# Designs tried in a protein design run: peptides against a protein of PDB entry 5EIB. Part 185

Target 1, 366 residues: chain A of PDB entry 5EIB
Amino acid sequence: VDLEPGTMDSVRSGPFGQIFRPDNFVFGQSGAGNNWAKGHYTEGAELVDSVLDVVRKESESCDCLQGFQLTHSLGGGTGSGMGTLLISKIREEYPDRIMNTFSVMPSPKVSDTVVEPYNATLSVHQLVENTDETYCIDNEALYDICFRTLKLTTPTYGDLNHLVSATMSGVTTCLRFPGQLNADLRKLAVNMVPFPRLHFFMPGFAPLTSRGSQQYRALTVPELTQQMFDSKNMMAACDPRHGRYLTVAAIFRGRMSMKEVDEQMLNVQNKNSSYFVEWIPNNVKTAVCDIPPRGLKMSATFIGNSTAIQELFKRISEQFTAMFRRKAFLHWYTGEGMDEMEFTEAESNMNDLVSEYQQYQDATAD
Target 2, 366 residues: chain A of PDB entry 5EIB as posed
Amino acid sequence: VDLEPGTMDSVRSGPFGQIFRPDNFVFGQSGAGNNWAKGHYTEGAELVDSVLDVVRKESESCDCLQGFQLTHSLGGGTGSGMGTLLISKIREEYPDRIMNTFSVMPSPKVSDTVVEPYNATLSVHQLVENTDETYSIDNEALYDICFRTLKLTTPTYGDLNHLVSATMSGVTTCLRFPGQLNADLRKLAVNMVPFPRLHFFMPGFAPLTSRGSQQYRALTVPELTQQMFDSKNMMAACDPRHGRYLTVAAIFRGRMSMKEVDEQMLNVQNKNSSYFVEWIPNNVKTAVCDIPPRGLKMSATFIGNSTAIQELFKRISEQFTAMFRRKAFLHWYTGEGMDEMEFTEAESNMNDLVSEYQQYQDATAD

## One batch from the design tools (peptide; made by RFdiffusion4, then SolubleMPNN)

Design b2_p20_1_s2 (from b2_p20_1, 10 letters changed)
Fold by OpenDDE base, seed 3:
Structure b2_p20_1_s2 (fold): chain B 366 residues (1-366), chain A 20 residues (1-20)
Amino acid sequence: as target 1 above (366 residues)
Amino acid sequence: SRRERYERLKEREKERIASL
């Protein structure tokens, strides 16, 4: 789905364009112009019914519909505005189904789009209320991984999207292969989300290896485990050491010893025990799939529900506040019919979310 | 009009939020 036709042509002409039904390409002509209000209330509102018709058709064709997965950017107008409109509409029609998102967080290191903090804040307000699980994929963290870890001097969107695709493949492993932990979206939510509003995940992937070092790196369970818990491997720009893990899931892929995985997972928990809440029992879950990802002998994917994720929301909130106090570009949104109150409500809800994470970070076992 | 569609969506969203 896009509000621009050119994106659909790129997907259709791409190496995987044939896996999608032609009728499932729903697109507009005018775009959102990086404006959340255009995506949510005007241009996106004109297209949403056509998307919902496709969603209904595909849902009816499912033998067992678990829920929905949305991949979108929070910095743009289409992914943020129309994406959150779709989430709202799908939630209204399918209230008992899981809403899962892969939400790409904006960064000024990656994009010069000045209104991204507005689009992100307005989107997070919708995600707090209307999603069950949100993977926070932060363009700042992706850029830093590409630059520092992968040794890419000039990271491209292709390089960032490679990390996103590896992560998405990793976190969906248990859904795609039978007999795994978190084999459905609902089980994942039960294991990962102890509090309904605190459903924002910090993803990570291992191995992350520079092209020059690939030949020299042994892929071992200890190395995968160490990298997966390293703050530098987190795809959200927050330090887990500044917060506490509420819950963690680790998904190992490849032929490895389950005993060795369990030993290394126990060791890393014990070593990092101060970074976990003590009052949530069995809050680390491990899965092992014997099928490696394509091109790797083994991998590990990390899913963390950490109170440190508040650093990401604080960054967005600070950027939002700095613009909103000046009413910078606000007329682009109000011109689409939005009220300034909708901005204040979104800012308030994000600040409340930050406060909730801080409360649970500071909570002790009674 | 685009404005009438916006107002209808805004009303539906308010009703949805109020029903939560």
Scores: peptide ipSAE 0.022, ipTM 0.509, DockQ to the pose 0.070
Fold by OpenDDE base, seed 1:
Structure b2_p20_1_s2 (fold): chain B 366 residues (1-366), chain A 20 residues (1-20)
Amino acid sequence: as target 1 above (366 residues)
Amino acid sequence: SRRERYERLKEREKERIASL
């Protein structure tokens, strides 16, 4: 789905364009122009019914519909505005199904789009209310991984999207292969989301290795486990050491000893015990899938529900506030029918979310 | 085009913000 036709042509011409049904390409002509209000209230609202018709058709063809997975950006107009409109409409029609998102967080290191803080804040307001689980994929973190860890001098969208694809493949492993922990979206939500509003995940992937160092790295279970818990491997620009894990899932892929995985997972939890809440028992879940990812002998994917995610929301909030106080570009949103109150409500709800994470970070068992 | 109009508005608003 897009509000611009050119993106659909790019997908069709791509190496996997034939996997998608031609009738499932729904697109507009005008685009959102990086304006959330155009995505949510005008251009996106004109297209949403056509998308819902496709969603219904595909849902009816499912033997057992678990829920929905949306991949979108929060900095743009289409992914943010129309994406959140779609989430709302799908939730209204399928209230008993899981809403899962892969939400790409904006960064000024990756994009010069000045209005991204507005689009992100307005989107987070919708995601707090209308999703069951959201993977926070932060372009800030992706850029830093590419530059610092992968030693790419000039990271490209291709490099960032490679990390996104590896992460998405990792977190969906249990859904795609039978006999795993978190084998369905609902079970994942039950294990990962102790509080309904606190459903924003920090994903991570291992191994992350520069091309020049790949030949010298042995892929071992201890190394994967250590890297998976390293702040530098998080796909969200948050330091887990500045917060506490509410819940964790680790997904190992490849031929390895389950015993060795369990031992290493226990060791890393014990080493990092101060970064877990003590009042949620059995809050770390581990899965092992014998099927490695393409091109690797083994991998580990991390899913963290951490109170440190508030650092991401604080960054967006600070950028939002700096613009909103000046009423910068506000007329672009109000001209599409938005009120200034919607901005204030979205800012407030995101700040409330930050406060909720802080409350549970500071909570004791007593 | 609508896009060219948008880009011109974007630049004017950047200039306005830089003057604040």
Scores: peptide ipSAE 0.000, ipTM 0.347, DockQ to the pose 0.022
Fold by OpenDDE base, seed 2:
Structure b2_p20_1_s2 (fold): chain B 366 residues (1-366), chain A 20 residues (1-20)
Amino acid sequence: as target 1 above (366 residues)
Amino acid sequence: SRRERYERLKEREKERIASL
């Protein structure tokens, strides 16, 4: 789905364009122009019914529909505005199905789009209410990984998208291979989301290795485990050491000893015990899949529900507030039919979410 | 076009913000 036709042509001409049905390409003509309001209330609203018709058709063809997975950006107009409109409409029609998102968070380090804080804040407001699981993929963290860890001097969107694809492959491993922990979206939600509003995940992937050092690095379970829990490997720009993990899932892939995995996972929890809440029992889940990702002997994927994610939301909130106080670009949104109150409500809900994470960070076992 | 109008508004607002 896109509000611009050119993106669909790029997907069709791509290496995997043939895996999608032609009838499932739904697109507009004018694009959202990086405006959430155009995505949500005007241009996106004109296209949404045609998308819902496709969603219904595909849903009816499922033997067992678990839910929906959306991949979108929060900085743009289509992914943010129309994406959240679609989430709302799908939630209305399928209230008993899981809504899962891969939400790309904007960063000034990656994009010069000045209205991204508005689009992100308005989107987060919708995600808090209408999603069950959201993987926070932060362009700032991806950029920092590319630059610092991968030693890329000038990271590209291709480099960032490579990390996203590896992570998406990792977190969906249990859904794609039988006999795994978190084998469905609902089980994942039960294990990862102790409180309904606190459903924003910090993903991570290991190994992350620069091209120059790949030849010298042995892939071992201890090294994967250590890297996976390193703050520098988080694909959300927050330090887990500034918060507490509510829940964690680790997905190992490749031929390895389950005993060694369990030992290393126990060791990392014990070493980092101060960074876990003590009042959620069995809050770390581990899965091992014998099938490695393509091109690797082994990998580990991390999913963290941490109160440190508030650092990401605080960053967006600070940027939002700095613009909104000046009413910068506000007329682009109000001219599409939005009220200024929607901005204030979205800011308030995001600040409430930050406060909720802080409350659970400070909570002790009674 | 709507797009050309948007781009003109974008540039004007950038100029306005830079002047503040």
Scores: peptide ipSAE 0.013, ipTM 0.387, DockQ to the pose 0.023
Fold by OpenDDE base, seed 4:
Structure b2_p20_1_s2 (fold): chain B 366 residues (1-366), chain A 20 residues (1-20)
Amino acid sequence: as target 1 above (366 residues)
Amino acid sequence: SRRERYERLKEREKERIASL
């Protein structure tokens, strides 16, 4: 789905364009112009029914519908505005199904779109209420991984999207292969989300290796485990050491010893015990799938529900507040039918979320 | 600059798409 035709033409003409049904390409003509309000109330609202018709058709064809997965950006108008509209409409029609998102967080290091803080804040407000699980993928973190870890001098969106795809493949491993931990979206939510509003995840992937070093690197369970918990491998621009893990899932892929995985996972927890909440028992879950990802002998994917994610929301909130106090570009949104109150409500709800994360970070067992 | 990075990302992606 897009409000612009050109993006969909690129997918259709691409190497995997034939995997998608032609009738499942729903697109507009005008785009959202990086305006959440256009995505949510005008251009997106005109297209949403056509998307819902496709969603219904595909849902009816499912023998066992678990839920929905949305991949979208929060900085643009389509992914943010129309994406959150779709989430709301799908939630209304399928209230008992899991809503899962891969939400690309905007960063001023990667984009010059000045209104991204508005689009992100308005989106987060919707995601807090209408999603069950949200993987936070920060373009800043992706860029930093590409530049610092992968040693790419000039990262592309293709390079960033490669990290996203590896992460998405990793976190969905348990859904795609039988007999794994978190074998369905609901079990994932039960294990990862101890509090309904605190459903924002920090994903990570290992191995991350530069092209020049790949041939010299032995992939071991200890190295995967260490790299997976490294802040430099997080796809969200937060330092887990500045917060506490509420829950963690680790998904190992490839032929390895379950015993060695369990030992390394215990060691990393013990070494980093100060970065876990002590009052949630058995808050680290581990899965091992014998099937490696394509082109790797083994991998590990990290899913962290950490109070450190508040750093991301604080960053967005600070940027939002700096613009909103000046009413900068606000007329672009109000001109599409939004009220200033919707901005204030969205800011308030995001600040409440930050406060909730901080409360649980400071909570003791005593 | 941040803008120069963004524009470079966009142009390289356009080139990649045009080459597919």
Scores: peptide ipSAE 0.006, ipTM 0.338, DockQ to the pose 0.018

Design b2_p20_1_s3 (from b2_p20_1, 12 letters changed)
Fold by OpenDDE base, seed 4:
Structure b2_p20_1_s3 (fold): chain B 366 residues (1-366), chain A 20 residues (1-20)
Amino acid sequence: as target 1 above (366 residues)
Amino acid sequence: SRSERYRKSLEREEKIIAER
């Protein structure tokens, strides 16, 4: 789905364009112009019914519908505005199904779109209420990985998208291969989301490899485990050491000893015990899949529900406040039928979410 | 630079706001 035809043409002409049904390409002509309100109330609202018709058709063809998985950006107008509209409409029609998202967080290091903080804040407000689990894929973190870790002088969207694809492949491993932990979306939510609003995940991946890098470093289980818990391998720009893990899932891929994995996972928990909440028992889950990712002998993927994710939301909130206090660009949104109150409500709800994370960070076992 | 493009975008917006 897109409000621009050129994106769909690029997907259709791409190496995997034939994997998608032609009738499942739903697109507009005008685009959202990086405006959440165009995505949510105007251009996106005109297209949403056509998308829902496709969603219904595909849902009816499922033997057992678990839920929905959306991949979208929060900085643009389509992914943010129309994406959150679509989530709301799907939630209304399928209230008993899991809503899962891969939400790409905006960064000034990646995009020059000045209104990204508005689009992100308005989107986070919707995601807090209407998703069950959200992977926070932060363009800030992706850029920093590409620049600092991978030594790419000028990171491209292709470089960032390589990290995204590796992460998405990692976190979906348990859904794609039988006999794994969190084998369905609902079990993932039960294991990862102890409090309904606190469903924003910090993903991480090891080993980090650049696109076209043939450096197949053979990593050991100890090295994978250490790198997976390193803040430099996180796809969200927050330091886990500044918060506490509520829940963790670790997904190892490749041929390795389960015993060695369990030993290393115990060691990393013990070494980092101050960064876990003590009042959630058995809050670390581990899975091992014998099938490695393409081109690697082994990998580890991290899913963290950490109170440190508040650093990401604070960054967006600070950027939002800097513009909103000046009423900068508001006429682009109000001209599409939005009220200034919707901005204030979205900011308030995101700040409440930050406060909730802080409360659980400071909570002790009584 | 990106920071300069951002600044110029804000300056343009401030002008639009001041003209309303």
Scores: peptide ipSAE 0.033, ipTM 0.719, DockQ to the pose 0.024; fails the geometry check
Fold by OpenDDE base, seed 5:
Structure b2_p20_1_s3 (fold): chain B 366 residues (1-366), chain A 20 residues (1-20)
Amino acid sequence: as target 1 above (366 residues)
Amino acid sequence: SRSERYRKSLEREEKIIAER
């Protein structure tokens, strides 16, 4: 789905364009112009019914519909505005199904789009209410990984999207292969989300591999375990040491000893015990899939529900507040039918979310 | 630079706000 035809043409002409049904390509002509309001109230609202017709058709073809997965950016108008409209409409029609998102967070290090803080804040407000689980893929973190860890002098969208694809492949491993931990979206939510609003995940991946560098040494289970818990491997620009883990899932892929995995996972928890909440029993889950990712012997994917995620929301909130106090660019949104009050409500709800994470960070076992 | 593009966008917006 896109509000611009050129993106869809690029997907269709791409190496995997033929895996999608031609009738499942739904697109507009005008685009959102990086405006959330165009995505949500005008251009996106004109297209949403055509998308819902496709969603219904595909849902009816399922033997057992678990839920929906959306991949979108929060900085642009289509992914943010139309993406959140689509989430809302799907939630209304399928209230008992899981809503899962891969939400790409904007960064001034990656994009020069001035209104990204507005689009992100308005999107987060919708995601808090209408999603069950959200993977926070932060362009700030992706850029820092590419620049600092992968030593890429000028990170490209291709480099960032490689990390996104590796992360998405990792976190969906248990859904794609039978007999694993979190084998369905509902089990994932039960294991990862102790409080309904606190459903924003910090994903991480090891080994960090650049495109073309297939020559990454096969990491050992101890090295994978250590890297997976390193802040430098997090796809969200938060330091886990500044918060506490509510829940963790670790997904190992490749031929390895389950005993060695369990020993290393116990060791890393014991070494980092101060960074876990003590009042959630058995809050670390581990899975091992014998099937490695393509081109690697072994990998590990991390999913963390951490109170440190508030650092990401604070960054966006600070950028939002700096613009909103000046009423900068508001006329672009109000001209599409938005009220200024919707900005204040979105800011308030994101600040409430930050306060909730802080409350559970400071909570002790009674 | 990115910072200069951002600053120029804000300066344009400040003019639009001041003309309203």
Scores: peptide ipSAE 0.043, ipTM 0.750, DockQ to the pose 0.024; fails the geometry check
Fold by OpenDDE base, seed 1:
Structure b2_p20_1_s3 (fold): chain B 366 residues (1-366), chain A 20 residues (1-20)
Amino acid sequence: as target 1 above (366 residues)
Amino acid sequence: SRSERYRKSLEREEKIIAER
């Protein structure tokens, strides 16, 4: 789905374009122009019914519909505005199904779109209310991984999207292979989301290695485990050491000893015990899938529900506030039928979310 | 540069705000 035809043509002409049904390509002509309001109230609202018709058709073809997965950006107009409109409409029609998102957080290191803080804040407001699980994929973290860890001098969208795809493949492993922990979206939510509003996940992937060092690194369970818990490997630009994990899931892939995985996972928890809440028992879950990802002997994917995620929301909020105090670009949104009050409500709800994370960070077992 | 594009966008917006 897109409000621009050119993106759909790129997918269709791509190496995997043939795996999608032609009738499932729904697109507009005008685009959103990086305006959330165009995505949510005008251009996106004109297209949403056509998307919902496809969603219904595909849902009816499912033997057992678990829920929905949306991949979108929060900095643009289509992914942010129309994406959140779709989430709202799907939630209304399927209230008992899981809504899962892969939400790409904007960064000024990656994009020069000035209004990204507005689009992101307005989107987060919708995601807090209408999603059950949101993987926060932060373009700032992806850029920093590409530059520092992968030693790419000029990270491209291709380099960032490679990390996104590896992460998405990792977190969906349990859904795609039988007999795993968190084998369905609802079980994942039950294990990962102790509080309904606190459903924003910090993903991570291992191994992350530069091309020049790949040949010299052994892929071992201890190295994967250590790298997954390293702040530099988080796909969200926050330091887990500045917060506490509410819940963690680790998904190992490849031929390895379950015993060795359990030993290493216990060791890393013990070393990092100060960064876990003490009042949620058994808050770390581990899965092992014998099938490695393509091109690797083994991998590990991390899913963290951490109060440190508030650093990401604070960054967006600070950028939002700096623009909104000046009413900069506000006329682009109000011209599409938005009220200034919707900005204030979205800012308030995101700040409330930050406060809620802080409350649970400071909570004791007493 | 990205920073120069950002600055130019802000400068354009400041003019629009000042003309309102």
Scores: peptide ipSAE 0.056, ipTM 0.775, DockQ to the pose 0.024; fails the geometry check
Fold by OpenDDE base, seed 2:
Structure b2_p20_1_s3 (fold): chain B 366 residues (1-366), chain A 20 residues (1-20)
Amino acid sequence: as target 1 above (366 residues)
Amino acid sequence: SRSERYRKSLEREEKIIAER
């Protein structure tokens, strides 16, 4: 789905364009112009019914519909505005299905789109209310990984999207292969989301190695485990050491000893015990899939529900507040039928979410 | 820089708002 036709042509002409049904390409003509309001109330609202018709058709073809997965950006107009409109409409029609998102968080390190803080804040407000699981894929973290870990001097969107693809492949492993922990979206939610609003995950993928060091680096379970829990390896720009893990899932892929995985996972929890909440028992889940990702002997994918994710929301909130106090660009949104109150409500809800994460961070076992 | 482009965009918008 896109409000611009050129994106659909790029997907269709791409290496995997033929895996999608031609009738499942739903697109507009005008685009959203990086405006959430165009995506949500005008251009996106004109297209949403056509998307819902496709969603219904595909849902009816499912033997067992678990839920929906949306991949979108929060910095643009289409992914943010229309994406959240679609989430809302799908939630209304399928209230008993899991809504899962891969939400790409904007960063000034990656994009020069000035209104991204508005689009992100308005989107987060919708995600808090209408999603069950959200993977926070932060362009800031992706850029920093590309630059610092992968030693890419000038990270491209291709480099960032490679990390996104690896992460998405990792977190969906249990859904794609039989006999795994979190084999369905609902089980993942039960294991990862102790409180309904606290459903924002920091993902991570290992191994991440620079091209120059790949030949010298062994792929071992200890090294994967160590890298996966490293703050520099998180795909969200927050330091887990500044918060506490509510829940963690680790997904190992490849031929490895389950015993060694369990030992290393226990060791990392014990070494980092101060960074876990004490009042959620058995809050770390581990899965091992014998099938490695393409091109690797083994990998590990991390899913963390951490109170440190508030750092990401605080960053967006600070950027939002700096613009909104000046009413900068606000007329682009109000001109599409938005009220200034929607901005204030979205900011408030995101700040409430930050406060909720902080409350559970500071909570002690009674 | 990106930060300078951002600042200049804000300055332009502030000018537009002040002229409205």
Scores: peptide ipSAE 0.046, ipTM 0.764, DockQ to the pose 0.025

